# Designs tried in a protein design run: peptides against a protein of PDB entry 5OK6. Part 61

Target 1, 215 residues: chain A of PDB entry 5OK6
Amino acid sequence: ELPGLDSQWRQIENGESGRERPLRAGESWFLVEKHWYKQWEAYVQGGDQDSSTFPGCINNATLFQDEINWRLKEGLVEGEDYVLLPAAAWHYLVSWYGLEHGQPPIERKVIELPNIQKVEVYPVELLLVRHNDLGKSHTVQFSHTDSIGLVLRTARERFLVEPQEDTRLWAKNSEGSLDRLYDTHITVLDAALETGQLIIMETRKKDGTWPSAQL

## One batch from the design tools (peptide; made by RFdiffusion4, then SolubleMPNN)

Design b2_p15_5_s3 (from b2_p15_5, 6 letters changed)
Fold by OpenDDE base, seed 3:
Structure b2_p15_5_s3 (fold): chain B 215 residues (1-215), chain A 15 residues (1-15)
Amino acid sequence: as target 1 above (215 residues)
Amino acid sequence: ERLDVTLEEIRAVLE
């Protein structure tokens, strides 16, 4: 059953525990479609629980580009297309109003950037390939805060590279050329890697030479 | 290090 309208407003909009509370790295936040949220605001501020302004179930359908993989549309903007709620507030709203049947929650993590925290709505999806089989890609999602070292380790794992094999990464840039990712300690963000970007894992030959030396 | 090569060139040499 729904709590009082004022209680709902305080619970969700409260700066200490609601949508305005400080971000903390590693915590989960949830996206709520903006129009639904505005309808909810109008409802709880209207003072009539039986008002025609009742928002109904949470429906984030307009945020998804597909209802199979439940991928978000590109270019969504906070405050325009969606609002972000901490897990507690999200769960309250879901318990009060429900979520559209079959629709998954849109959960995202707070990441630590230099001097700020941010909810990472769009993690980076990289296309991982081996130098000798460019046609076989593995799409893997990474945080902007993940290291290039993690990308390399992930590639090695996906391609079942043995520990004794030496590997390194190349990124295909916007000009179509390859940039070697030398520093494995920098982040995906620092390396300016983007979703859909091809990352080539090169494996050192048994003779100690690199295949790329032939290029 | 930057290699100014196309994917086709890479395939031709490395595959």
Scores: peptide ipSAE 0.210, ipTM 0.859, DockQ to the pose 0.850
Fold by OpenDDE base, seed 4:
Structure b2_p15_5_s3 (fold): chain B 215 residues (1-215), chain A 15 residues (1-15)
Amino acid sequence: as target 1 above (215 residues)
Amino acid sequence: ERLDVTLEEIRAVLE
């Protein structure tokens, strides 16, 4: 059952778990398609619960590029294409209005950047490969705040690298050349890594030399 | 460290 219109407005817009509440690192927020949200605003501001402005179920279809992997379209802009709601507010809306059949929620995490908290709408998807098998990639998602060390550990795990084997990473840059990711303590953001970027894991040879020394 | 190499060059040498 739907609560009163004023109650809906207060809970979603300016409640303790409302749209304008402070971001906290690690929390989950959800995307809501802008047109639906504006329709909801008009409905609850209209003061008539039986109004023809009833928004219906939440439908984020226009935010997805496909209905197979449910990936977001590129270049979406907050305030223009979607709004962000904290988990509690999202769950209220879903409870009240429902979500389009078969459509998953668009959940994202708050990350801590140097000067601000931000909902990371577009985490970085890297293509991880081995130096001796460039055609076989593992796509793995990382936060911009994740360290290069985590990327390396993840690559080692995905490729089942033995603990005694020494490995390092190279990133293929926009110019087509390779940049060695030497400092494992910097973040994905600091290294300027982007979605779809090829990351090559190089494994040290038994003789102690690196394969890349031949390049 | 930066290496100015193509994927084809990498394959030729490292695979």
Scores: peptide ipSAE 0.202, ipTM 0.862, DockQ to the pose 0.838
Fold by OpenDDE base, seed 5:
Structure b2_p15_5_s3 (fold): chain B 215 residues (1-215), chain A 15 residues (1-15)
Amino acid sequence: as target 1 above (215 residues)
Amino acid sequence: ERLDVTLEEIRAVLE
């Protein structure tokens, strides 16, 4: 059931639990296509529930680059292409108006950066490979706030590395050379890793030497 | 630590 227009506005736009609420690390926020949201604003501000300004179902189609993997288009900008809503507000709108059939919600997490919280709309997708099989990559998504240690653990898990095997990571840089990711406590952001970047997991030999020593 | 090597060189030595 659709609540009164004033109630909708108060529920979604308020500064405590709505669109304007403070960001908190770890919380889920959702993207809403900007034109739909503006249509909704006009509708609820108009004061007529029977108005031709009724927004209809939420449709984020223009935010997606494909309907297979439901990846976002590159270069989307908050306030221009989409608005961000906290989970409660998003669920209210979906309950009231519905979401386009077959279209997934665009859920993102709030991350803590050194001096700011932000919704991480574009996490980093890394290409994980083994040093001895560079042609077989695993694409894995990471937050900019994830540690290199997590990347290493994830690589070990994906490649079914035994606990007794020693491994380390190399990142292929823009110059085509390899940078060793020796500090596992720094973040993906600190290491300046980018989407599409090749990350090589090197496994130590049984004799205690590293394959890269031959390079 | 940085290694100035190509992917081809890596494949030749490490694979």
Scores: peptide ipSAE 0.193, ipTM 0.857, DockQ to the pose 0.857
Fold by OpenDDE base, seed 1:
Structure b2_p15_5_s3 (fold): chain B 215 residues (1-215), chain A 15 residues (1-15)
Amino acid sequence: as target 1 above (215 residues)
Amino acid sequence: ERLDVTLEEIRAVLE
């Protein structure tokens, strides 16, 4: 059952867990399609629960580029294409109005950058491969704030690398060449890694030589 | 370190 219109407005806009609350690192926020949200605003501000301005179920269809992997369209802009809500506010709206059948929520995390906190709407998807089998890729999602060390560990895990085996990463750059990712303490952002970028895990040979020495 | 190699070169040598 829908609560009173004023209560809805206070809960979503001005509540402790409202849209305007401070961002906190690690928290989950959710995307709501802008037109739906504006319709909701008009509805609750109108003061008539029986108004023709009833927004109906939340439908984020226009934000998705596909209904298989539920990937977001590229280039979406906050305030123009979508609104961000804290988890509590999102769950209230879903409970009140419902979510379009079969459509997953668009959950994103707050990340902390050096001088700002933001909701990471577009995490980085990297293509992880082994040097000796470039045809077998693992697409893995990383935060811009994740370390290169985490990327390396993740690659090792995906490829079932034994603990005693030594590995290192190469990133294929825009020029088509390979850049070594030496510093494992820098972030994906610092390394300027981008979605769709090929990351090659090189495994050291038993003789102590690196395969890349042959290139 | 930057290696100026193509994917084809990598495949030819390392695979």
Scores: peptide ipSAE 0.219, ipTM 0.869, DockQ to the pose 0.858

Design b2_p15_5_s4 (from b2_p15_5, 8 letters changed)
Fold by OpenDDE base, seed 2:
Structure b2_p15_5_s4 (fold): chain B 215 residues (1-215), chain A 15 residues (1-15)
Amino acid sequence: as target 1 above (215 residues)
Amino acid sequence: ERLDVSMEEIRKVLE
């Protein structure tokens, strides 16, 4: 059941669960296509539930580059292309208006950067490979705030590396060369890793030598 | 540490 228009406005725009709520690390926020949201604003501000300004179901179709993996288009801008809502507000809107059939919600997490909290709309997708099988990649999503250590652990897990095996990472840079990710305590952001970047996990040989020593 | 090698070179040596 749709609540009163004033109540809708208050719940979504204001209060502890509103759009203006402070960001908190780890919380889920959701993207809403800007035009739909503006239509909703016009509807609830108009004060007439029977008006022709009814927004209909939420439709984020224009935000997606594909309907297979439901990946976002590149270069979307908050306030221009979409609005961010906290989970509670999103769920209210979905409950009231529905979401386009078959379309998934666009859920993102708040991350804590050194100076600010931000909804991470574009996490980093890395291509993880082993040094001895560069043709077989695992695409894994990471936060910019994740450590290189986590990337390494994730790679080890994906490739079923035994605990006793020693491993390290290399990143293929824009120049086509390999940069060793020596410091595992820095973040993906600090290492300037980007979506689509190839990350090579090197495993130490049984003889104690590194394969890369042959390069 | 940076290695100025091509992917092809890497494949030939490490695979």
Scores: peptide ipSAE 0.217, ipTM 0.874, DockQ to the pose 0.855
Fold by OpenDDE base, seed 5:
Structure b2_p15_5_s4 (fold): chain B 215 residues (1-215), chain A 15 residues (1-15)
Amino acid sequence: as target 1 above (215 residues)
Amino acid sequence: ERLDVSMEEIRKVLE
């Protein structure tokens, strides 16, 4: 059941728990297609629940580049293509108006960058491979704030590496060469890793030598 | 450490 129009406005647009609330690291926020949101604003501001300005169900179709993996289009801009709502506000709108059949919510996390909080709309997708099977990639998403250590641990887990086996990472750079990711404490952002970049996990041989020593 | 090697060279040596 839809609450009163004024109640809807207060619930969604307030500065404490709604659209204008402060960002907090680790919280979930959701994308709403801009035109739908503007239609909703017009509806609730109009004061007539029976108005022709009724927005209908939330439809984020224009934000997706595909309906298989539900990836976002590149280059979307907050305030132009979408608005961001905290989880509570998003769930209210979904409960009141519904979400288009088959569409998943577009959930994103607030991350802590140096001196700023940001909703990370575009995490980094890395292609993880083993040194001895470069043709078999595993695509994994990482936050820009994730450490290289997490990337390494994730690669080890994905490839079922035993705890006693020693591993290290190489990144294929823009020049086509390999850069060794020595410092596991720096972030994906600090390492300047990008979506689609190939990350090679090298496993140490039983004799204590590294395969890359032959290169 | 940077290795200036092609993907082809990597495949030949490591695969």
Scores: peptide ipSAE 0.211, ipTM 0.872, DockQ to the pose 0.874
Fold by OpenDDE base, seed 3:
Structure b2_p15_5_s4 (fold): chain B 215 residues (1-215), chain A 15 residues (1-15)
Amino acid sequence: as target 1 above (215 residues)
Amino acid sequence: ERLDVSMEEIRKVLE
């Protein structure tokens, strides 16, 4: 059963618990397709519950690149393609109108950046490879706030590197050359790593030399 | 540190 239209508007749009709620690191926010949301706004602002402006179930189909992995399309823009709602508001809308059958919610986390919080809609997807097997990549998702150290640890884990083995990372840059990721304390953001970027894990030889010394 | 090498060069040397 739907609440009163004015109640819906206040619940979803108020600045304390709705769309305008302050972002807090670690919280979950949800994407809602913009056209649906605008239809909902028109419906609740119209004051007629029997209006033809009824939005129906939430349908985020246009935000997805595929219905298999449910990956978002690239280049979506907040306020143009989607709106962001805090978890409470999202759950209200889903409760009232439902979500299109089979579609997963588009949940994203608030991350802490220098002097600002942001919903990270597009985490960084890196291609991890070993120096001696460049053709076998492992795609792993990272936050922009994750450290290079975490990327390295993740690579080591994926490739089953033993603790005694020494490893380091190289990033393939836009020019096709390799930049060594020396500082493991900087973030993915600081290193300017991007989705689809190849990250090479180099393992030190038993003789103590690095394979890259031959380049 | 930057290495100005192609992926092909990397493969030839490291694989």
Scores: peptide ipSAE 0.217, ipTM 0.874, DockQ to the pose 0.869
Fold by OpenDDE base, seed 4:
Structure b2_p15_5_s4 (fold): chain B 215 residues (1-215), chain A 15 residues (1-15)
Amino acid sequence: as target 1 above (215 residues)
Amino acid sequence: ERLDVSMEEIRKVLE
């Protein structure tokens, strides 16, 4: 059963778990397609439960690039293309109206940036490769707030690098050259890494030399 | 450290 229209409005917009609640690092938020949300607003503000403005099931189809990988379209803008809701509010809406059949929820995490909290709608997907096998990539998702050290550890794990092997990372930059990711304590954001960027893991030779020394 | 190398150069040397 749907709650009263005023109750819906209060829970989603003005409640402690509403759209305007403070962001907290690590929490999950969800994207709702803007047109659906506006239709819902019109419905609950209209004061008539039997109104023709009933929004129906949540449908985020226009936010996705495809229905295979369910990746978001590039360049979506908050307030124009979608609205962000905290987990509690999202679950209320889904329970009340349902989600379009087959569509996954669009869940994102709040991250802590230097001056603000933000829902990270677009985490960074890096292409990890080994220096001696550039054709075989592993796509791995990282937060902008993740350290280069985590990227390196992840690469080592994916490529089954033995603990005794020494490794380091290179990023292919926009100019086509390679930048060594020397400082493992800086973040993905600090290193200005982008989705689709190639990250090369170099493994030190047994003789103690680096393969890149031949370049 | 920055290396101004092409992917082709990398392949030739490192693979």
Scores: peptide ipSAE 0.215, ipTM 0.874, DockQ to the pose 0.830

Design b2_p15_6_s1 (from b2_p15_6, 7 letters changed)
Fold by OpenDDE base, seed 2:
Structure b2_p15_6_s1 (fold): chain B 215 residues (1-215), chain A 15 residues (1-15)
Amino acid sequence: as target 1 above (215 residues)
Amino acid sequence: MERLSAPVSSLDFVE
């Protein structure tokens, strides 16, 4: 059952627990398509629950690039294309209005950047490959706040690298050359890694030499 | 930062 319109407004827009609440690192927030949200605002502000302004179920269809992988369209802008809601507010709206059948929620995490918290709407998808098998890639998602060390560990895990094998990473840059990701303590953001970027895991030879050292 | 000017394909060494 829908609560009263004023109650809905207060619950969702409440600055302490609603849309305007402070961001906290690690928390989940959800995207709501802007048009739907504006329709909801009009409905609850109208003061008539029987109004023709009823928003219906939440429909985020316009935010998705496809209905197979449910990837977001590129270049979506907060406040223009979508509104961000904290998990509690999202779940209230879903409970009241429903979510379009078959659509997954668009859940995103708050990340801690230097001097700012942000909902990471677009995590980085990297193409991980081995230096000796460039044709087999693993697409892996990382936060901008993830370390290069995590990328390396993830690559080692995906390629089933033995603990005794030494590995290091290279990133293919925009010029087509390779930049060595030698500092494993910097973040994906610090390394300026981008979605779709090729990351090459180089494995040290048994003779103790690196394949790249012969170039 | 160490940079290789060689193309990615140059790393494709089969041992």
Scores: peptide ipSAE 0.207, ipTM 0.815, DockQ to the pose 0.709
Fold by OpenDDE base, seed 5:
Structure b2_p15_6_s1 (fold): chain B 215 residues (1-215), chain A 15 residues (1-15)
Amino acid sequence: as target 1 above (215 residues)
Amino acid sequence: MERLSAPVSSLDFVE
């Protein structure tokens, strides 16, 4: 049974555990389509449970660019296209109204940037390749807060690189040249890496030379 | 940061 309308409002819209609660790094938040959420607000503020303003099940269809991989559309804006709810509030709404059949929840993590905490709606998808086999790629998702060291370790793991093999990364830039990712302690954000960007893992030769040194 | 002004294909060789 649905709780009272005032109780629904207090559970979802409060500043301690609801929509307005402070962000905390590592926590999960969920996207809710804006029009559905506004319909819910109108319903619970109306004070009549039998009102024609009943929002029905949560439907995030307009946020997805595809219903196969459930990728978000590009350029979605918080407060215009969607609202963000903490996990507890999201689970309440799902339990009360349901989620449209077949749609996955849109879960995202809070990340900590130098001066702000943010829900990372769009993590970075990098195209990982080896210098000597550009035809075999791995698309891997990273947070903007992930280190270049993690990208390198991930590339090594995906390509089954042995521990004794030395590797380094190059990023293909907008000019079509390669920028070497020297510092493995900086973040994906600091390196200005973008979704769809080609990242080349170079493996050091047994003679101690680098393939790129010949260029 | 070191920049290599060469096409990506220039690195694609058998080691």
Scores: peptide ipSAE 0.171, ipTM 0.772, DockQ to the pose 0.712
Fold by OpenDDE base, seed 1:
Parts: sequence; structure tokens; C-alpha cells
Structure b2_p15_6_s1 (fold): chain B 215 residues (1-215), chain A 15 residues (1-15)
Amino acid sequence: as target 1 above (215 residues)
Amino acid sequence: MERLSAPVSSLDFVE
């Protein structure tokens, strides 16, 4: 059963726990398609539960580029294409109206940037490869706030690198050359890494030389 | 910053 219209409005738009609540790093927020949300606003503001303005199930189909991997379309804009809701508000709406059959929620995390919190709608997807097997890539998602050290650890884990093996990362740049990611303390953002970028993990040889030193 | 100008494919060798 749907709660009263005023109750719905207060739960979703309340500044303490609703859409306007402060962002907190690490919290989950959810995307809602803008037209659906506007329809919901019109419905709950209308004061008539039997109104023809009933929004129906949440349907984010227009936000997805595919229904296989459920990737978002590029270039979506907050307030134009979607609204962000905190987890509690999202779960209320799903409970009241449902979500389109088979469609996953669009969950995103709040990240901490210098002097601002932001919901990271577009995390970075990197293509991880080994220097000696460029044809076998692992696509891994990272936050812009993740360290290069985390990227390196993740690559080592994915490729089952032994603890005693030394590894380092290279990023293929826009010029087609390789830039060494030698500072593991900087972030993905600071390193200007982008979605679809190739990241090469180089493993040190047993003789103590690097494969790249032969180039 | 260390930069390699060689093509990425040059790294693809058998150990």
C-alpha cells in the first residue's frame, strides 16, 4: 500500500534524510530517471491518490545504453536526465511503486574530492593487461579517488602475481606512448586515467631487469 | 615522468 501523499513527499524530499540531505563519503545513492521523478512530484503534490498523474513503476530504461551489462549512457546530467536519491529514499520509492521488471538499481557512491563531496556517477573502467599477454584484458572499475597503489594491487591479484614478484604499471597515453605510473600514492583522477584506458602491468625478470628496459 | 615511445605491442614477448 502507498503511504499518504504528504508522507511520501516528506520521506523523499525531507532535508535531513531525503534528496536534499548532505552527501557523506562512502554512502550509496541511486539514480532515478528525471521524467519519472517529476511525474511522482506532480502526483504527490496534487493531493489526489486516484489522480491520472500516478507515476507507475520506476523505469530507468532511458538512462541505460544496454540491457545486458546495464551500463549508463555517456553524458547524463544531474537534474536534467536523472535525480539522485539517498539509499533510504530510493528503497522507499521502490517499495511503494516498484522497479521495472529485470532492471537493476543504479547505485553509486559518494566520493570525497578536495572541499566537496560528489556522487560518482561515472567511475573509471580500466583495461588491465600483462606486458607479455596484451591480448588478455581484465576490465576493472575504479573510483577517481582510488590510488594507483590500489590499481597495482588489483592487477597483481587478477593476474595471480606471487608476493615476491616485483611489478609496476604503465598507462597508454593519447599519443600512443606509455607513461609509467611510478607514484602509487596519487589518485586515478590525479593520474588523469580515463575509461577504456589500457594499463600494462610489467613484471620484473628473475635477473632483476625490467622487460621495458630492452625497448 | 618515465615515458616509453615504443609501441605497446613491443612489450608483448615470450619470457
Scores: peptide ipSAE 0.213, ipTM 0.813, DockQ to the pose 0.708
Fold by OpenDDE base, seed 3:
Structure b2_p15_6_s1 (fold): chain B 215 residues (1-215), chain A 15 residues (1-15)
Amino acid sequence: as target 1 above (215 residues)
Amino acid sequence: MERLSAPVSSLDFVE
């Protein structure tokens, strides 16, 4: 059952628990397509539950680039393409209006950056490869706040590298050359890694030499 | 930062 229009407005727009709620690291927020949200605003502000302004079910279809992996379109802008809601507000809207059948929620996490909390709408998708098999990539998602050490561990796990094998990472840069990711304590953000970037895991030879040292 | 100017394909070899 739909609550009263004024109650809906207060629950979703109230700065204490709604859209304007302070961000907290690790919390989940959800994207709502902007036009739907504006239609909802018009509906609840109109004061007539029987009005032709009823927004219908939440439909984020225009935010997705595909309906297979449900990836977001590139270049979406908060306030223009979508609105961010805290989990409680999102769940209220879904309970009241429903979500388009078969469409997944667009859940994102609040991350802690050096001077600000932000909802990470676009985590970094890296293409992980081995130096000796560049044709076999593993696409893995990372937060901008994840360490290069985590990227390396993830690569080792995906490629089933044994604990005694020594490995290191190279990032293909915009110039087409390779930059060695030697500091494993810096973040993906600090390393300026981007979605679609090729990350090469180099494995040390049995003789103790690195393959790249011969180039 | 250590930079390798060789093409990425130069690393792709069979040991």
Scores: peptide ipSAE 0.172, ipTM 0.775, DockQ to the pose 0.713

Design b2_p15_6_s2 (from b2_p15_6, 8 letters changed)
Fold by OpenDDE base, seed 3:
Structure b2_p15_6_s2 (fold): chain B 215 residues (1-215), chain A 15 residues (1-15)
Amino acid sequence: as target 1 above (215 residues)
Amino acid sequence: MERLEAPVSSLEFVE
């Protein structure tokens, strides 16, 4: 059963546990489509539970670019296209109104950046390839806060590289050339890596030479 | 930063 309209508003929009509560690194937040949320606000503020302003089930369909992988559309803006809710508030709304059948929740993590917390709505999806087989890519998602070292380890794992094999990364830049990701301690953000960017894992030859040194 | 100006595809032909 739906709680009272005033109780709904207090649970979702209060500054302590609702939409406006402080972000904490590692916590889960959820996206809610803006029009649905505004309709919900109008419904609970109207004071009539039998009103024609009833929002129905949560429907985030307009936020998705596809219903196969459930990827978000590019360029969505907080406050314009969606609102962010902490896990508790999201679960309340879902329990009260339901979520559109077959539609997954849009869960995102709070990340810690220098002097700021942010919900990472768009983690970076990198295309990992080997230098000698560019046609076989592995799409892997990373946080902007993940290190290049993690990207390298992930690439090695995906390509089943043995511990004794020496590897390094190159990023294809906007000019079509390759920039070597030399420092493995910097983050994906620091390296300015972007979604869809090609990352090439180069493996050192048995003779001790690098393939790239022959170009 | 070390930059490779050669086309990425050229790496595929290195033995």
Scores: peptide ipSAE 0.285, ipTM 0.894, DockQ to the pose 0.794
Fold by OpenDDE base, seed 2:
Structure b2_p15_6_s2 (fold): chain B 215 residues (1-215), chain A 15 residues (1-15)
Amino acid sequence: as target 1 above (215 residues)
Amino acid sequence: MERLEAPVSSLEFVE
């Protein structure tokens, strides 16, 4: 059941639990398409629950590239294309108005950057390959705050590398050459890795030499 | 930082 208009406004815009609340690392936030949100604002501020300003169900269709993979369009801007709501506020809106049938929620995590917390709307999608089988890639999503060590572990797991096998990563750079990701303690952000970037896992030979040393 | 100037595809040919 829809609560009173003033109650809706307080729940969603409340400074402690609503849209304006501080970001905390690890929390889930949700994207709401801007036009829908503005329609909701007009509805609850209008003071008439039976008004023609009723927003209907939440529909984020314009934020998606397609309805198959449900990937976001590139270049979306907070405050222009969407608003961010904490999980509680999102769930209230969904319970009150519903979400478009078959459409997934757009859930994102708050990450801790060096100076600020941010909702990571666009995690980094990397193309993982083995040095000796470049035609077989695994696309994996990482946070900018994930370590290169995590990328390496993930690559090892995806390629079923045995524990005794030694591996290292290379990133294909903008010049088409390879930069070795030797420091596993830095983040994806620190390494300046980007979505769509090719990451090559090199496996050490049984003789103790690296394949790349033969080039 | 170690940089390899060889084409990525060259790694595939190493036995």
Scores: peptide ipSAE 0.280, ipTM 0.884, DockQ to the pose 0.793
Fold by OpenDDE base, seed 5:
Structure b2_p15_6_s2 (fold): chain B 215 residues (1-215), chain A 15 residues (1-15)
Amino acid sequence: as target 1 above (215 residues)
Amino acid sequence: MERLEAPVSSLEFVE
């Protein structure tokens, strides 16, 4: 049974725990398709629980570009294509109305950028490869706020690099040359890394020389 | 930033 319409409104659209609450870094927020949300608003504002404006189950199908990896379409805009809800509000709506069968929730994290908190709807997907096997890539998702050090550690883990082996990263730039990611303390954002960009992990040779030094 | 002005594929042939 659904809660009263006024109760639903108070749980979802309030400034302390609902849609309008302040963003906090590390918290989970969820995307809700805009048309469904607007129909829900109309339903709860209408005051008739038996109204034909009943929104039915949450359906985010129009936000996905594929139903295999459940990736979002590019260029979605908050307030036009979707609304963002904190975890508590999302879980209330799902419990009341359900979610379309087989469709995953669209969970995203709040990140802290210089002078602003933002829900990171589009994390960066990097193609990680080894310098000596460019044909075998690992696609890994990173936050814009993740350090290059994390990218390096992730690459080392994916390629089973031993702790004693020395490694460094190169990014393939738009000109087709390689830029060394020498500062491991800067972020993915600061390094201007983009989705689909090739990141090459170079492993130091046993003789102490770098493969790239021979080029 | 250190830039390597070589094709990415050239790294595969370095032993």
Scores: peptide ipSAE 0.269, ipTM 0.880, DockQ to the pose 0.826
Fold by OpenDDE base, seed 4:
Structure b2_p15_6_s2 (fold): chain B 215 residues (1-215), chain A 15 residues (1-15)
Amino acid sequence: as target 1 above (215 residues)
Amino acid sequence: MERLEAPVSSLEFVE
């Protein structure tokens, strides 16, 4: 059941769980398509329950690149294309208005960057491959704040690398050559890794040599 | 940082 218009406004825009609440690292926020949100604002601010301004179910279709992988379109801008809501506010809106059938929520995490918290709308999607099977990629999402060590561990897990096997990472750079991700303590951001970038996991040979050393 | 100038595809032919 829909609460009163003023109650909706207060619950979503104001208070400790409102749209304007401080960001906290690790918390989940959700994207809402801007047009829908503006329609909702108009509805609750209008003071009448006239169905002509009723926003209907949340529909984020215009934010998605496709309905297969449910990836966001590139270049979306907060305040223009979407608004960000805390998890509590999002769940209230979904409970009141519903979400378009079959459409997943667009959940994102607050990350801690140097001197700023932000909702990471575009985590980095890396293409993980093995050096000896470049045609078989695993697309894995990472935060910009994730370490290269996590990328390496994730690659090892995805490729079922045995604990005794030694592995290291290379990133395909803009020149088409490979830069070794030697320092596993730096972040994805520090390494300047980007979505769609190929990350090659090299496995050390049984003879103790690296495949790349032969090139 | 170690840089490998060889094409990425070259790694597939090492083994």
Scores: peptide ipSAE 0.255, ipTM 0.879, DockQ to the pose 0.815

